# Peptides against a protein of PDB entry 6UG1: the designs that were tried, part 92

Target 1, 304 residues: chain A of PDB entry 6UG1
Amino acid sequence: SNEERKRRKYFHMLYLVCLMVHGFIRNEWINSKRLSRKLSNLVPEKVFELLHPQKDEELPLRSTRKLLDGLKKCMELWQKHWKITKKYDNVGLYMRTWKEIEMSANNKRKFKTLKRSDFLRAVSKGHGDPDISVQGFVAMLRACNVNARLIMSCQPPDFTNMKIDTSLNGNNAYKDMVKYPIFWCEVWDKFSKKWITVDPVNLKTIEQVRLHSKLAPKGVACCERNMLRYVIAYDRKYGCRDVTRRYAQWMNSKVRKRRITKDDFGEKWFRKVITALHHRKRTKIDDYEDQYFFQRDESEGIPD
Target 2, 301 residues: chain A of PDB entry 6UG1 as posed
Amino acid sequence: SNEERKRRKYFHMLYLVCLMVHGFIRNEWINSKRLSRKLSNLVPEKVFELLHPQKDEELPLRSTRKLLDGLKKCMELWQKHWKITKKYDNEGLYMRTWKEIEMSANNKRKFKTLKRSDFLRAVSKGHGDPDISVQGFVAMLRACNVNARLIMSCQPPDFTNMKIDTSLNAYKDMVKYPIFWCEVWDKFSKKWITVDPVNLKTIEQVRLHSKLAPKGVACCERNMLRYVIAYDRKYGCRDVTRRYAQWMNSKVRKRRITKDDFGEKWFRKVITALHHRKRTKIDDYEDQYFFRRDESEGIPD

## One batch from the design tools (peptide; made by RFdiffusion4, then SolubleMPNN)

Design b2_p16_8_s3 (from b2_p16_8, 9 letters changed)
Fold by OpenDDE base, seed 3:
Structure b2_p16_8_s3 (fold): chain B 304 residues (1-304), chain A 16 residues (1-16)
Amino acid sequence: as target 1 above (304 residues)
Amino acid sequence: KLKDMLEYLQKYLESL
């Protein structure tokens, strides 16, 4: 019905705000001075120097290579720190079906809230789910004065899916779900004027995204609970930016159709949400990023 | 229906 379509759209909007606020809160928690002091001790001086290379005036690419090597070593150090990777409770922050939402609304389940103190303890001990692990990795890089962003792929229920029953009964449903991350890291490369993508936990990869990312979900089974639609970046200065354009190869042809921003009302609404979560002034880094997004939009073109 | 979804979402937010 038209009513059910409106209901799903409004629920998607509300769910999206909630996920974006969660990302904001986790980004604040990883700025903890107490956590920073503990995590800086995990990074030896030689690795710190690689994270902060001098500018090579002859070949700036040499400086980028040092930074990439430093980030690789930080991923190795982080894996040694992280002792216990817990499975997600149910589906974590992956996408729920409409049926799961309706069934859960009827259940008076006591949700266990992870308090800030428990989060900081989990990161400090190296015990938690993959999302806590990625968030802790971003905290470690920030403790080393690296301009690292927390990235969140927000997974609100698909308001474009009008099917009543979308039961996901596959034996491999959890493996397919966790094949691609929900949280990852970006690091600013001051030499190339680009963001470097870092997944320290799931795919254990570092990439300089050109046209497509390895972190973008591929295949029907993986996309059932992880649909690339809203990739939000949270920086150390409480900036909030939509970086979906980096990770979406087909933003205009495919991704936009599944976003609230497909219409003018949704675009204006989503801009208000981003603005409410963006607590810093614009910088030259934002100018370089917007220029990159513009070039990526032009290179995709208008879908035929 | 919408209220139940809002309560679910509030509980979900509280679980995060």
Scores: peptide ipSAE 0.033, ipTM 0.731, DockQ to the pose 0.750
Fold by OpenDDE base, seed 5:
Structure b2_p16_8_s3 (fold): chain B 304 residues (1-304), chain A 16 residues (1-16)
Amino acid sequence: as target 1 above (304 residues)
Amino acid sequence: KLKDMLEYLQKYLESL
């Protein structure tokens, strides 16, 4: 019905705001001065120097290569720190079906809130789920004065799915779900004027995204619970930016159709949500990023 | 229905 379509759209919007606020709160928690002092001690001086290379005036690419090597060593140090990777409780922050949402609304389940103190202890001990691990990795890089962003792929329920029953055929559901991350890191390369993508936990990869990312979900089974639609970046200065364009090869043709921003009302609404979560002034880094997104939109074209 | 879903979502968010 038209009513159920409206209901699913509004529920998607509310769920999206809530996920984005969660990402904001986690981004604040990883700025903890107490955590920063502990995590800086994991990074030896030689690795710190690689994270802060001198500018090579002849070949800026040499400075980028040092930064990439420093980030690789930080991933290796992080793997040594992280002792216990817990499985997600149920589906974690992956996408729920409409049936799962309806069934859960009827269940008076007591949810256990992860307190800030429990999060900081989990990161400090190296014990937690993959999302806590990625968030802790971003905290370690920030403790080393690296301009690292927390990236969150927000997974609200699919308001474009109008099926009554959205049950998933479940046998490999967890393996397919966790094949691609929900949280990752980006690091600003001041030499190339680009963001470097870092997945320290799931794929254990560093990439300089041009047209496609390894972190973009591929295949039907993986896309059931992880649809690339809202990739949100939270920086160390409480900036909030939509960076979906970086990771979406087919933003205009495929991704936009599954976003609330497919219409002018949704675009204006989503811009208000981003603005409310963006607590810093614009910088030259944002100008370089917007120029890159513009070039990516021109190169994709408008689908007919 | 919608109210119960909103209350569920609030509790879910509090659990995060």
Scores: peptide ipSAE 0.032, ipTM 0.727, DockQ to the pose 0.765; fails the geometry check
Fold by OpenDDE base, seed 2:
Structure b2_p16_8_s3 (fold): chain B 304 residues (1-304), chain A 16 residues (1-16)
Amino acid sequence: as target 1 above (304 residues)
Amino acid sequence: KLKDMLEYLQKYLESL
């Protein structure tokens, strides 16, 4: 019905705000000065120097290569620190079906809240799920004075799916779900004026995204619980930015149709949510990023 | 129903 369509749209909006607020809170927790002091000790001086290369005036690419090598070594150090990767409880922050939401609303389950103290302890010990591990990795880079963002792929229920039952078929559902991350890292390259994408936990990859990302979900089974629609970046200064354009090959033709921002009302509403979570002034880094997004929109074209 | 879903979502968020 039209009423059910409206209900699913509003529930999607509420769920999206909630996920975005969660990302904001986790971004605040990883700024802990006590955690920062502990995690900086994981990074040797030689690796710190690679993270902070001098500008090579002859070939700026050499400075970017040093930064990339430093980030690779940080991923290796992080793997040594991280002792226990827990499975997600159920589906974690991956996308739920409308049926799962309705069934869960009927179940008065006691949810266990992860307190800030428990999170900081988990990161310090290297014990937690993949999301806690990624968040801790961002905290380690920030402890080394690297301009690292926490990236969250927000997975609200698909309001464009009007099916009552979306039976997700069984045995490989968890493997397909966790094939691509929900959380990752971006690092600012001051030499190339670009964000470097870092997945320290899932794919264990570093990439300089031009047109395509390895972190963008591919295949029907993987996209059932991980639809690239809302990739939100949280920086060390409490900035909040929509960076979906970086990871979406087909933003205009495909991704926009699955977003609340497909209409003017949704665009204005989503902009208000971003603005409410954006607690810093604009910088030249935001100008370079917006220019890159503009060039990507022009290069994709308007879908006919 | 919607209220219960909101309370569920609130509790779910509190659990995060």
Scores: peptide ipSAE 0.033, ipTM 0.733, DockQ to the pose 0.789
Fold by OpenDDE base, seed 1:
Structure b2_p16_8_s3 (fold): chain B 304 residues (1-304), chain A 16 residues (1-16)
Amino acid sequence: as target 1 above (304 residues)
Amino acid sequence: KLKDMLEYLQKYLESL
């Protein structure tokens, strides 16, 4: 019905805000000065120097290569720090079906909130799920004065799915769900004027994304619980930006159709949510990023 | 239904 369509749209919007606020809160928690002091001690001086190379005026690419090597070594150090990777409780922050949402609404189960103190202890000990691990990795890079963003792929329920029963076939293995991350890192390369993508936990990869990312979910089974729609970047200065364009090869043809921003109302609403979570002034880094997104929109074109 | 979904979402957010 039209009512069910409206209900699913509004629930999607509310769910999206809640996910974005969760990402904001986790981004604040990883800025903990106490955590920063502990995590900086994981990075030896030689690795810190690689993270902060001098600008090579003859070949700026040499400076980018040093930064990439420093980030690789930081991933290796992080793997040594992280002792216990817990499985997600059920589906974690991956996408739920409408049936799962309806069934869980009737569940009287009290969920346990992870307190800030428990999160900071988990990161400090190296015990937690993959999301806590990625968030801790971003905290370690920030402790080394690296301009690292926390990236969150927000997975609200699909409001474009109007099926009554949206149960996934019981064969949707946990392995297919967790094949691609929900959280990752971006690092600003001051030499190339680009964001470097870092997945320290799941794919253990570093990318300079041009047209596509390895972090973009591929295949039906993986996309059932992980649809690339809302990739939100949280920086160390409490900036909040939609960076979906970086990771979406087909933003205009495919991704936009599954976003609330497919219409003017949704675009204006989503812009208000981003603005409410964006607690810093615009910088020249945002100008370079917007220019890159513009070039990506022009190069994709309008799908005929 | 919507109320139950909101209560679910609140509980879910509290589980995070």
Scores: peptide ipSAE 0.033, ipTM 0.732, DockQ to the pose 0.811

Design b2_p16_8_s4 (from b2_p16_8, 8 letters changed)
Fold by OpenDDE base, seed 2:
Structure b2_p16_8_s4 (fold): chain B 304 residues (1-304), chain A 16 residues (1-16)
Amino acid sequence: as target 1 above (304 residues)
Amino acid sequence: KLEEMLEFLKLYLESL
């Protein structure tokens, strides 16, 4: 019905805000000074120097190469620190079906919320789920004075899916779900004026995204619980930015149709949510990023 | 309830 379509749209909006607020809170917890002091000790001086190369005036690309090598070594150090990767409880922050939501509403299950103290202990010990591990990696880079963002791919239920029963097939569902991450890192390259994508946990990759990302879900089974629609960046200064354009090859033709921002009302509403979570002034980094997004929109074109 | 929560959230976001 039209009423069920409205109900699903509104539930999607509420769920999206709850996810974005969760990302904001985790980003605040990452900024813990006590955690920062512990995690900086994981990075030896030689790796710190690679993270902070001098500008090579002859070939700026040499400075970017040093930063990339430093980030690679940080991923290796992080793997040595991380002792226990826990499985997600059920589906974690991956996308739920409408049926799963309706069934969960009937079950007054007390969600065990992880407290800030428990999170900081988990990161410090290297014991937790992949999301806690990525969040801890961002904390380690921030402890080394690297301009690292926490990235969250928000997975609200698909309000464009009007099917009641999407029975997801059984045994491989977890493997297909976790094939692509929900959380990752971005690092600012001051030499190239670009964000570097870092997945330290799932794909264990460093990427300079041009047109496509390895972190963008591919294949039907992987997209059932992980649809790239809302990629939100949380920086060390409590900035909040929509960076979906970086990771979406087909933003205009495909991704926009599955976002709340497909209409003017949804665009205005989503802008208000971003603004409410954006607690810093604009910087030259935001100008370079917006210019890159503009060039990507022009290069994609308007879908015919 | 859900519509009231969304209206509250809308009003809250408009008050910021």
Scores: peptide ipSAE 0.025, ipTM 0.662, DockQ to the pose 0.067
Fold by OpenDDE base, seed 1:
Structure b2_p16_8_s4 (fold): chain B 304 residues (1-304), chain A 16 residues (1-16)
Amino acid sequence: as target 1 above (304 residues)
Amino acid sequence: KLEEMLEFLKLYLESL
């Protein structure tokens, strides 16, 4: 019905706000001075120097290569620190079906929320789920004075799915779900004027995204619980930015149709949500990023 | 309104 379509749209909007606020809260928690002091001790001086290379005036690419090597070594150090990777309880922050939401509403399930103290203890011990691990990695880079931001792929239920039964039949549902991350890191390269993508936990990859990312979900089974629609970046200064354009190959042709921003009402609403979570002034880094997004939109063109 | 709601949701999610 038209009523069920409206209900799913509004529920998607509410769920998206809750996810974006969760990302904001986790970004505040990883700014903990107590955690920063503990995590800085994991990074040797030689690795710190690689994270902060001098500008090579002859070839700026040499400075970027040092930064990339420093980030690789930080990823290796993080793997040594992290002792226990817990599985997600149920689906974690991956996308739920409408059936799962309806069944969960009928069941008075006590959700165990992880408190700030428990999070800080988990990161400090190296014991937790993959999301806690990624968030802790961002905290370690920030402890080394790296301009690292937390990236969250927000997975609200698909309001464009009007099927009554949305049950997922797959025996490998968990493996397919966790094939691609929900959280990752970006690091500002001051030499190339670009964000470097870092997945320290899942794919264990560092990339300089041009047209496509390895972190973008591919294949039907993986996309059932991980649809790339809302990739939100949280920086150390409480900036909040939509960076979906970086990771979406087909933003205009495919991704936009699955976003609340497909219409003017949704666009205006989503801009208000981003603005409410964006607690810093604009910087030249935002200008370089917006120029990159503009060039990516022009290069994709208008879908036929 | 939306900012107040987001702040409420923030406080609520931190209290859980």
Scores: peptide ipSAE 0.025, ipTM 0.684, DockQ to the pose 0.125
Fold by OpenDDE base, seed 4:
Structure b2_p16_8_s4 (fold): chain B 304 residues (1-304), chain A 16 residues (1-16)
Amino acid sequence: as target 1 above (304 residues)
Amino acid sequence: KLEEMLEFLKLYLESL
């Protein structure tokens, strides 16, 4: 019905705000001074120097290469620190079906909310799920004074899916779900004026994304619980930005149709949500990023 | 205000 379509749209909006607020809270927690002091000790001086290279005036690419090498070594150090990767309870923050949402409303499951103290302990011990591990990695980079963002791929239920039963069948459903991350890192390269993508946990990759990212889900089974729609960046200064354009090859033709921002009402609403979560002034970094997004929109063109 | 809604949602997510 039209009513069910409206209900699913509003529930998607509410769920999206809850996810974006969750990302904001986790971004506050990883700014913990106590955690920062512990995690800075994991990074030896030689690796710290690689994270903070001098500007090579002749070839800025040499400075970027040092930063990339420093980030690679930080990933290796993080793997040594992280002792226990827990499986997600159920589906974690991956996308639920409408049926799973309706069934969960009836189940008074005692949500075991991870408290801030438990999170800080988990990161400090190297024990937790992949999302806690990524968040801890961002905290380690921030402890080394790196301009690292926490990235969250928000997975609200698909309001464009009007099927009643969307039961996901199959023994491999967990493997397909976790094939691509929900959380990752971005690091500002002050030399190239670009964000570097870092997945320290799942794919263990560093990318300078131009047109395509390895972090973008591919294949039907992987996209069932991980649809690239709302990639939100949380910086160390409590900035909040939509960075979906970086990771979406087909933003205009495919991704936009699955977002609340497909219409003017949804666009205006989503801008209000971003603005509320954005607690800093605009910077030249935002100008370079917006210019990159503009060039990517022009290069994709208008969908036929 | 949207800040009050965010604080409510924060408290709600922390209570879950």
Scores: peptide ipSAE 0.026, ipTM 0.687, DockQ to the pose 0.128; fails the geometry check
Fold by OpenDDE base, seed 5:
Structure b2_p16_8_s4 (fold): chain B 304 residues (1-304), chain A 16 residues (1-16)
Amino acid sequence: as target 1 above (304 residues)
Amino acid sequence: KLEEMLEFLKLYLESL
């Protein structure tokens, strides 16, 4: 019905706000001074120097290569620190079906929320789910004065799916779900004026994304619980930015159709949510990023 | 209104 379409749209909006606020709170928690002091000790001086290379005036690419090598070594150090990767409880922050949401509304299950103290202890010990691990990795880079962002792929229920039953029948549902991350890292390269993508936990990869990312979900089974729609970046200064354009090959033709921002009402609403979560002044880094997004929109074109 | 709701949701999620 038209009423059920409206209900699913509003529920998607509410769920998206809750996810974006969750990402904001986790970004505050990883700025803990106590955690920073502990995690800085994981990074040897030689690796710290690679994270902070001098500017090569002849070939800026040499400085970028040192930064990339430093980030690779940080991923290796992080793997040594992280002792226990827990499975997600149920589906974690991956996308729920409409049926699962309806069933959860009937079940007054007390979800045990992870307190800030428990999170800081989990990161410090190296014990937790993959999301806690990625968040801790961002905290380690920030402890080394690296301009690292926490990235969150927000997975609200699909308001474009009007099926009554959205049950997923796959035997490999968990493996397909966790094939691609929900959380990752971006690091600012001051030499190339670009964000470097870092997945320290899932794919264990570093990318300089131009047109395509390995972190973008591919295949039907993987996209059931992980649809690239809302990739939100949280920086060390409590900035909040939509960075979906970096990871979406087909932003205009495919991704926009599945976003609340497909219409003017949704665009204005989503802009207000971003603005409410953005607690810093604009910088030249934001100008370089917006220029890159503009060039990506021009190169994709408008879908016919 | 939206900012107040976001702050309320933040406080609520931190209290859980």
Scores: peptide ipSAE 0.025, ipTM 0.684, DockQ to the pose 0.126

## One batch from the design tools (peptide; made by RFdiffusion4, then SolubleMPNN)

Design b2_p17_1_s1 (from b2_p17_1, 7 letters changed)
Fold by OpenDDE base, seed 4:
Parts: C-alpha cells; sequence; structure tokens
Structure b2_p17_1_s1 (fold): chain B 304 residues (1-304), chain A 17 residues (1-17)
C-alpha cells in the first residue's frame, strides 16, 4: 500500500539518523586523550616519521609513498595489538530485514549498549568486534597526529524493498555479511590532495580510490545486508560529510535510487541531518573533496 | 543541542507523512 511505503520510508529515515548519531558518538569516543596516550606508544618513531614525511618538491609522489608505507606499518602494528576479534551479536550494524525489525520491536530484549568506559577498555586491551577494532585504529592514527576520518557505511532497512517477508535463508549468511566492512578509515594525503582509504581489519587493504573501491560490496549474498548507500565520514574536528560518491561507482544510475535523497524532499532532509552532525567550519580539504566528487558525477553522466 | 536539532528533523518528517 501507499501507507506501507510511507511507513518504510519513515523507519528508514529514523534508523539512518540513529546510525549517523552512533557514528558521531563513536567518533567522539576515539578522540579520548587517555586512549590517545596509550595508542601513540604502539607506533615507533620510525613509523611516525613515515606518517609525517617532508614534502618532496621534485616528486610529491615520493612523500605519498612514504605515507602509504607508514599506514601499512600501522596496519601491521594494529594486527599485533588486536588479540581477540569477537563475532557480531546477531547482525551488528549490518542491514536488517523488515521482518527482523518487526520481530525485534516485539522482543523487549534490553540491547546491551556498550558504554564509553567499556569501549575505551576494549580498544586498549585489543578485545572487541571488528567495528571497535577499526575505530581503535582510527584513534591510533589520530594519536599520531594523522588526519584520519572514521568512515561508516550506514545500513538502514531498504525502503525500496516492498516485499512482506524479506527473511534471508542460508547457513553462510554471516560469512557473506562480514565479507565487506561497515567501518573503515580515511587518511588525508596533503601531497596528492586526496583521501586514502584504509581497511585495517576486514580486507586489510590501503587504496587510493579513483573510480571504484574494493570495500564496495559485490555479489547478491553480500549486498543483502550491506548495501552501499550512505558512507559517512567523521573527522577529528567533528566534521560530518557524505562521502558515498567516492565508493559508489554507479551513484547516479544505481545508488541514488536506493537513497532517501532520490527526491528533493529527501535531499533537503538529509542535508539537515548532515548539517546537525557537522560541527566545524569548511576547509580547503572539503573544497578538494567536493571538486573530486563533482568530477566523478560528470564522468558517470546521467543514467539512461 | 544536537538532540533538539535531531528531534526537529524527525518532527518535520512526521509532518510530511
Amino acid sequence: as target 1 above (304 residues)
Amino acid sequence: SLEKKLQEILKEFEEYL
């Protein structure tokens, strides 16, 4: 019905706001000065120097290569720090079906919300789920004065799915779900004027994304619980930006149709949410990023 | 506050439905 479409759109928007607020709160927690002091000690001076290379005036690419090597070594150091990777409880922050949402509303199960103190302890010990691990990695880079963003792929329920039963069948559902991350890192390369993508936990990869990312879910089974629609970046200065364009190869043709921003009302609403979570002034980094997104939109063109 | 802004955003949406 039209009413069920409205209801699903509402629940999608509410859920999206809750996820974006969760990302904001986690981004605040990883700015903990106490955590920063502990995590900076994991990074040797030689690795710190690679994270902060001098500008090579002859070949700026040499400076980028040093930064990439520093980030690779940080990823290796993080793997040594992290002792216990816990499985997600149920689906974690991956996409729920409409049936799972309805069933969860009836179940008065007190969701054990992780407290800030428990999070900081988990990161410090190297014990937690993959999301806590990624968030801790971003904290370590920030402790080394790296301009690292926490990236969150927000997975609200699919309001474009009008099926009544959306139950997902299959023994491998968890394996397919966790094949691609929900959280990752971006690092600002001041030499190339680009964001570097870092997945320290799941795919263990570093990318300079041009047209596509390895972090973008591929295949039907993986996309059931991980649809790339709302990739939100949280920086160390409490900036909040939609960076979906970086990771979406087909933003205009495919991704936009699955977003609330497919219509003018949804676009205006979503801009209000971003603005509410964006607590810093615009910078030249934002200008370079917007120019990159513009060029990517022009290069994709208008879908037929 | 952030909370008030989020409540306003949600209310505007409830009025649109």
Scores: peptide ipSAE 0.053, ipTM 0.743, DockQ to the pose 0.874
Fold by OpenDDE base, seed 5:
Structure b2_p17_1_s1 (fold): chain B 304 residues (1-304), chain A 17 residues (1-17)
Amino acid sequence: as target 1 above (304 residues)
Amino acid sequence: SLEKKLQEILKEFEEYL
């Protein structure tokens, strides 16, 4: 019905706000001074120097290469620190079906929320799920004075799916679900004036995204619980930005159709949510990023 | 507060539906 369509849009928007607030809170927690002091000790001086190369005025690419090598070594150090990767409880922050949502509303199961103290302990010990691990990696880079963003791929239920959910076939569902991350890192390259994508936990990859990212889910099974729709960046100064355009090859033709921003009202509403979570002034970094997004929109064109 | 702003955003959406 039209009413069910409205209900699903409403619930999608409510769920999206809750996810975006969760990302904001985790971004605040990783700014902990106590955690920063502990995590800075994991990074040797030689690796710190690679993270902060001098500007090569003749060839800025040499400075970018040093930064990339420093980030690679930081991923290796992080793997040594992280002792226990826990599986997600159920589906974690991956996308739920409408049936799973309806069933969960009936189940008064007290979801045990992770407290700030437990999160800081988990990161410090290297014991937790992949999301905690990525968040801790961002904290380590920030402890080394690197301009690192926490990236969250928000997975609200699909309001465009009007079908009654058939039961997802159970056994391969977890492997396909976790094939691509929900959380990752971006690092500002001051030399190339670009964001570097870092997945320290899942794919263990560093990318300079031009047109395509390895972190973008591919294949039907992987997209059932991980649809690239809302990729939100949280910086060390409590900035909040939509960076979906970086990771979406087909933003205009495919991704937009599955976002609340497909209509003018949804666009205005989503801008209000971003503005409410954005707690810093605009910088030249935002100008370079917006210019990159503009060029990506022009190069994709309008879908026929 | 952030909570108040989020509640206002949710209320504006409830009025639109």
Scores: peptide ipSAE 0.127, ipTM 0.816, DockQ to the pose 0.873
Fold by OpenDDE base, seed 2:
Structure b2_p17_1_s1 (fold): chain B 304 residues (1-304), chain A 17 residues (1-17)
Amino acid sequence: as target 1 above (304 residues)
Amino acid sequence: SLEKKLQEILKEFEEYL
């Protein structure tokens, strides 16, 4: 019905706000000064120097290569630190079906929220789910004065799916679900004026995304619980930015149709949510990023 | 507060539906 369409749109928006606030809170927690002091000790001086290369005036690419090598070594150090990767409870922050939502509304299951103290302990010990591990990795880079963002792929229920039953069957559902990450890292390259994508936990990859990312979900089974729609970046200064354009090959033709921002009202509403979570002034880094997004929109073209 | 801003955003949305 039209009422069920409105209800699903509403619930999608409410769920999206809750996810974006969760990302904001986790981004605040990883700025802990106590955690920063502990995690900086994991990075040797030689690796710190690679993270902060001098500008090579002859070939700026050499400085980017040093930064990339430093980030690779940081991923290796992080793997040594991380002792226990826990499975997600149920589906974690991956996308729920409408049936799962309806069933959960009837079940007063107290979601055990992780407290800030428990999170900081988990990161410090290297014990937790993949999301906690990624968040801790971002904290380690920030402890080394690297301009690292926490990236969250927000997975609200699909309001464009009007099927009553969307039950997902199969024993491999967890493996397909976790094939691509929900959280990752971006690092600012001051030499190339670009964000470097870092997945330290899932795919263990470093990318300089031009047109495509390895972190973008591919295949039907993986996309059932992980649809790339809302990729939100949280920086160390409490900036909040929509960076979906970086990771979406087909933003205009495919991704936009699955977002609340497909209509003018949804665009205005989503902009208000971003503005409410964005607690810093604009910088030249935002100008370079917006220029890159503009060029990506022009190169994709308008869908027919 | 962030909470107040989020409540305002949710209220504006309820008025649109």
Scores: peptide ipSAE 0.102, ipTM 0.797, DockQ to the pose 0.867
Fold by OpenDDE base, seed 3:
Structure b2_p17_1_s1 (fold): chain B 304 residues (1-304), chain A 17 residues (1-17)
Amino acid sequence: as target 1 above (304 residues)
Amino acid sequence: SLEKKLQEILKEFEEYL
């Protein structure tokens, strides 16, 4: 019905706000001074120097290569620190079906919310789910004075899916779900004037995204619980930015149709949410990023 | 507060439905 379409749109928006606020809170927690002091001790001086290369005036690419090598070594150090990777409880922050949402409303299961103290302890010990691990990796890079962002792929229920019963067959569902991350890292390369994408936990990859990312879900089974729609970046100064354009090859033709921003009202509403979560002034880094997004929109073209 | 801004955003959406 039209009423059920409105209800699903509303619930999608409410769920999206809750996810974006969750990302904001986790980004605040990883700025803990106590955690920062502990995590900086994981990075030896030689790796710190690679993270902060001198500007090569002749060939800026040499400086970028040093930074990439430093980030690779940080991923290796992080793997040594992280002792226990827990499975997600149920589906974690991956996308729920409409049926799962309806069934969960009836089940007053006391969801044990992770407190800030428990999170900081989990990161400090190297014990937790993959999301906590990625968040801790961002904290370690920030402890080394690296301009690292926490990235969150927000997975609200699909308001464009009007099917009642999407019973996901159980056994392969978890493997397909966790094939691609929900959280990752971006690092500012001051030499190339670009963000470097880092997945330290899931795919264990570093990339300089041009047209497509390895972190973008591919295949029907993987997209059932992980649809690239809302990729939100949280920086160390409490900036909040929509960076979906970086990871979406087909932003205009495919991704936009599955976002609340498909209409003018939804675009204005979503901009208000971003503005509410954005707590810093604009910088030259934002100008370079917006220029990159503009070039990506021009290169995709207008879908016919 | 952030909470007040989020409540305003939710209210504006309830008025659109």
Scores: peptide ipSAE 0.101, ipTM 0.793, DockQ to the pose 0.877

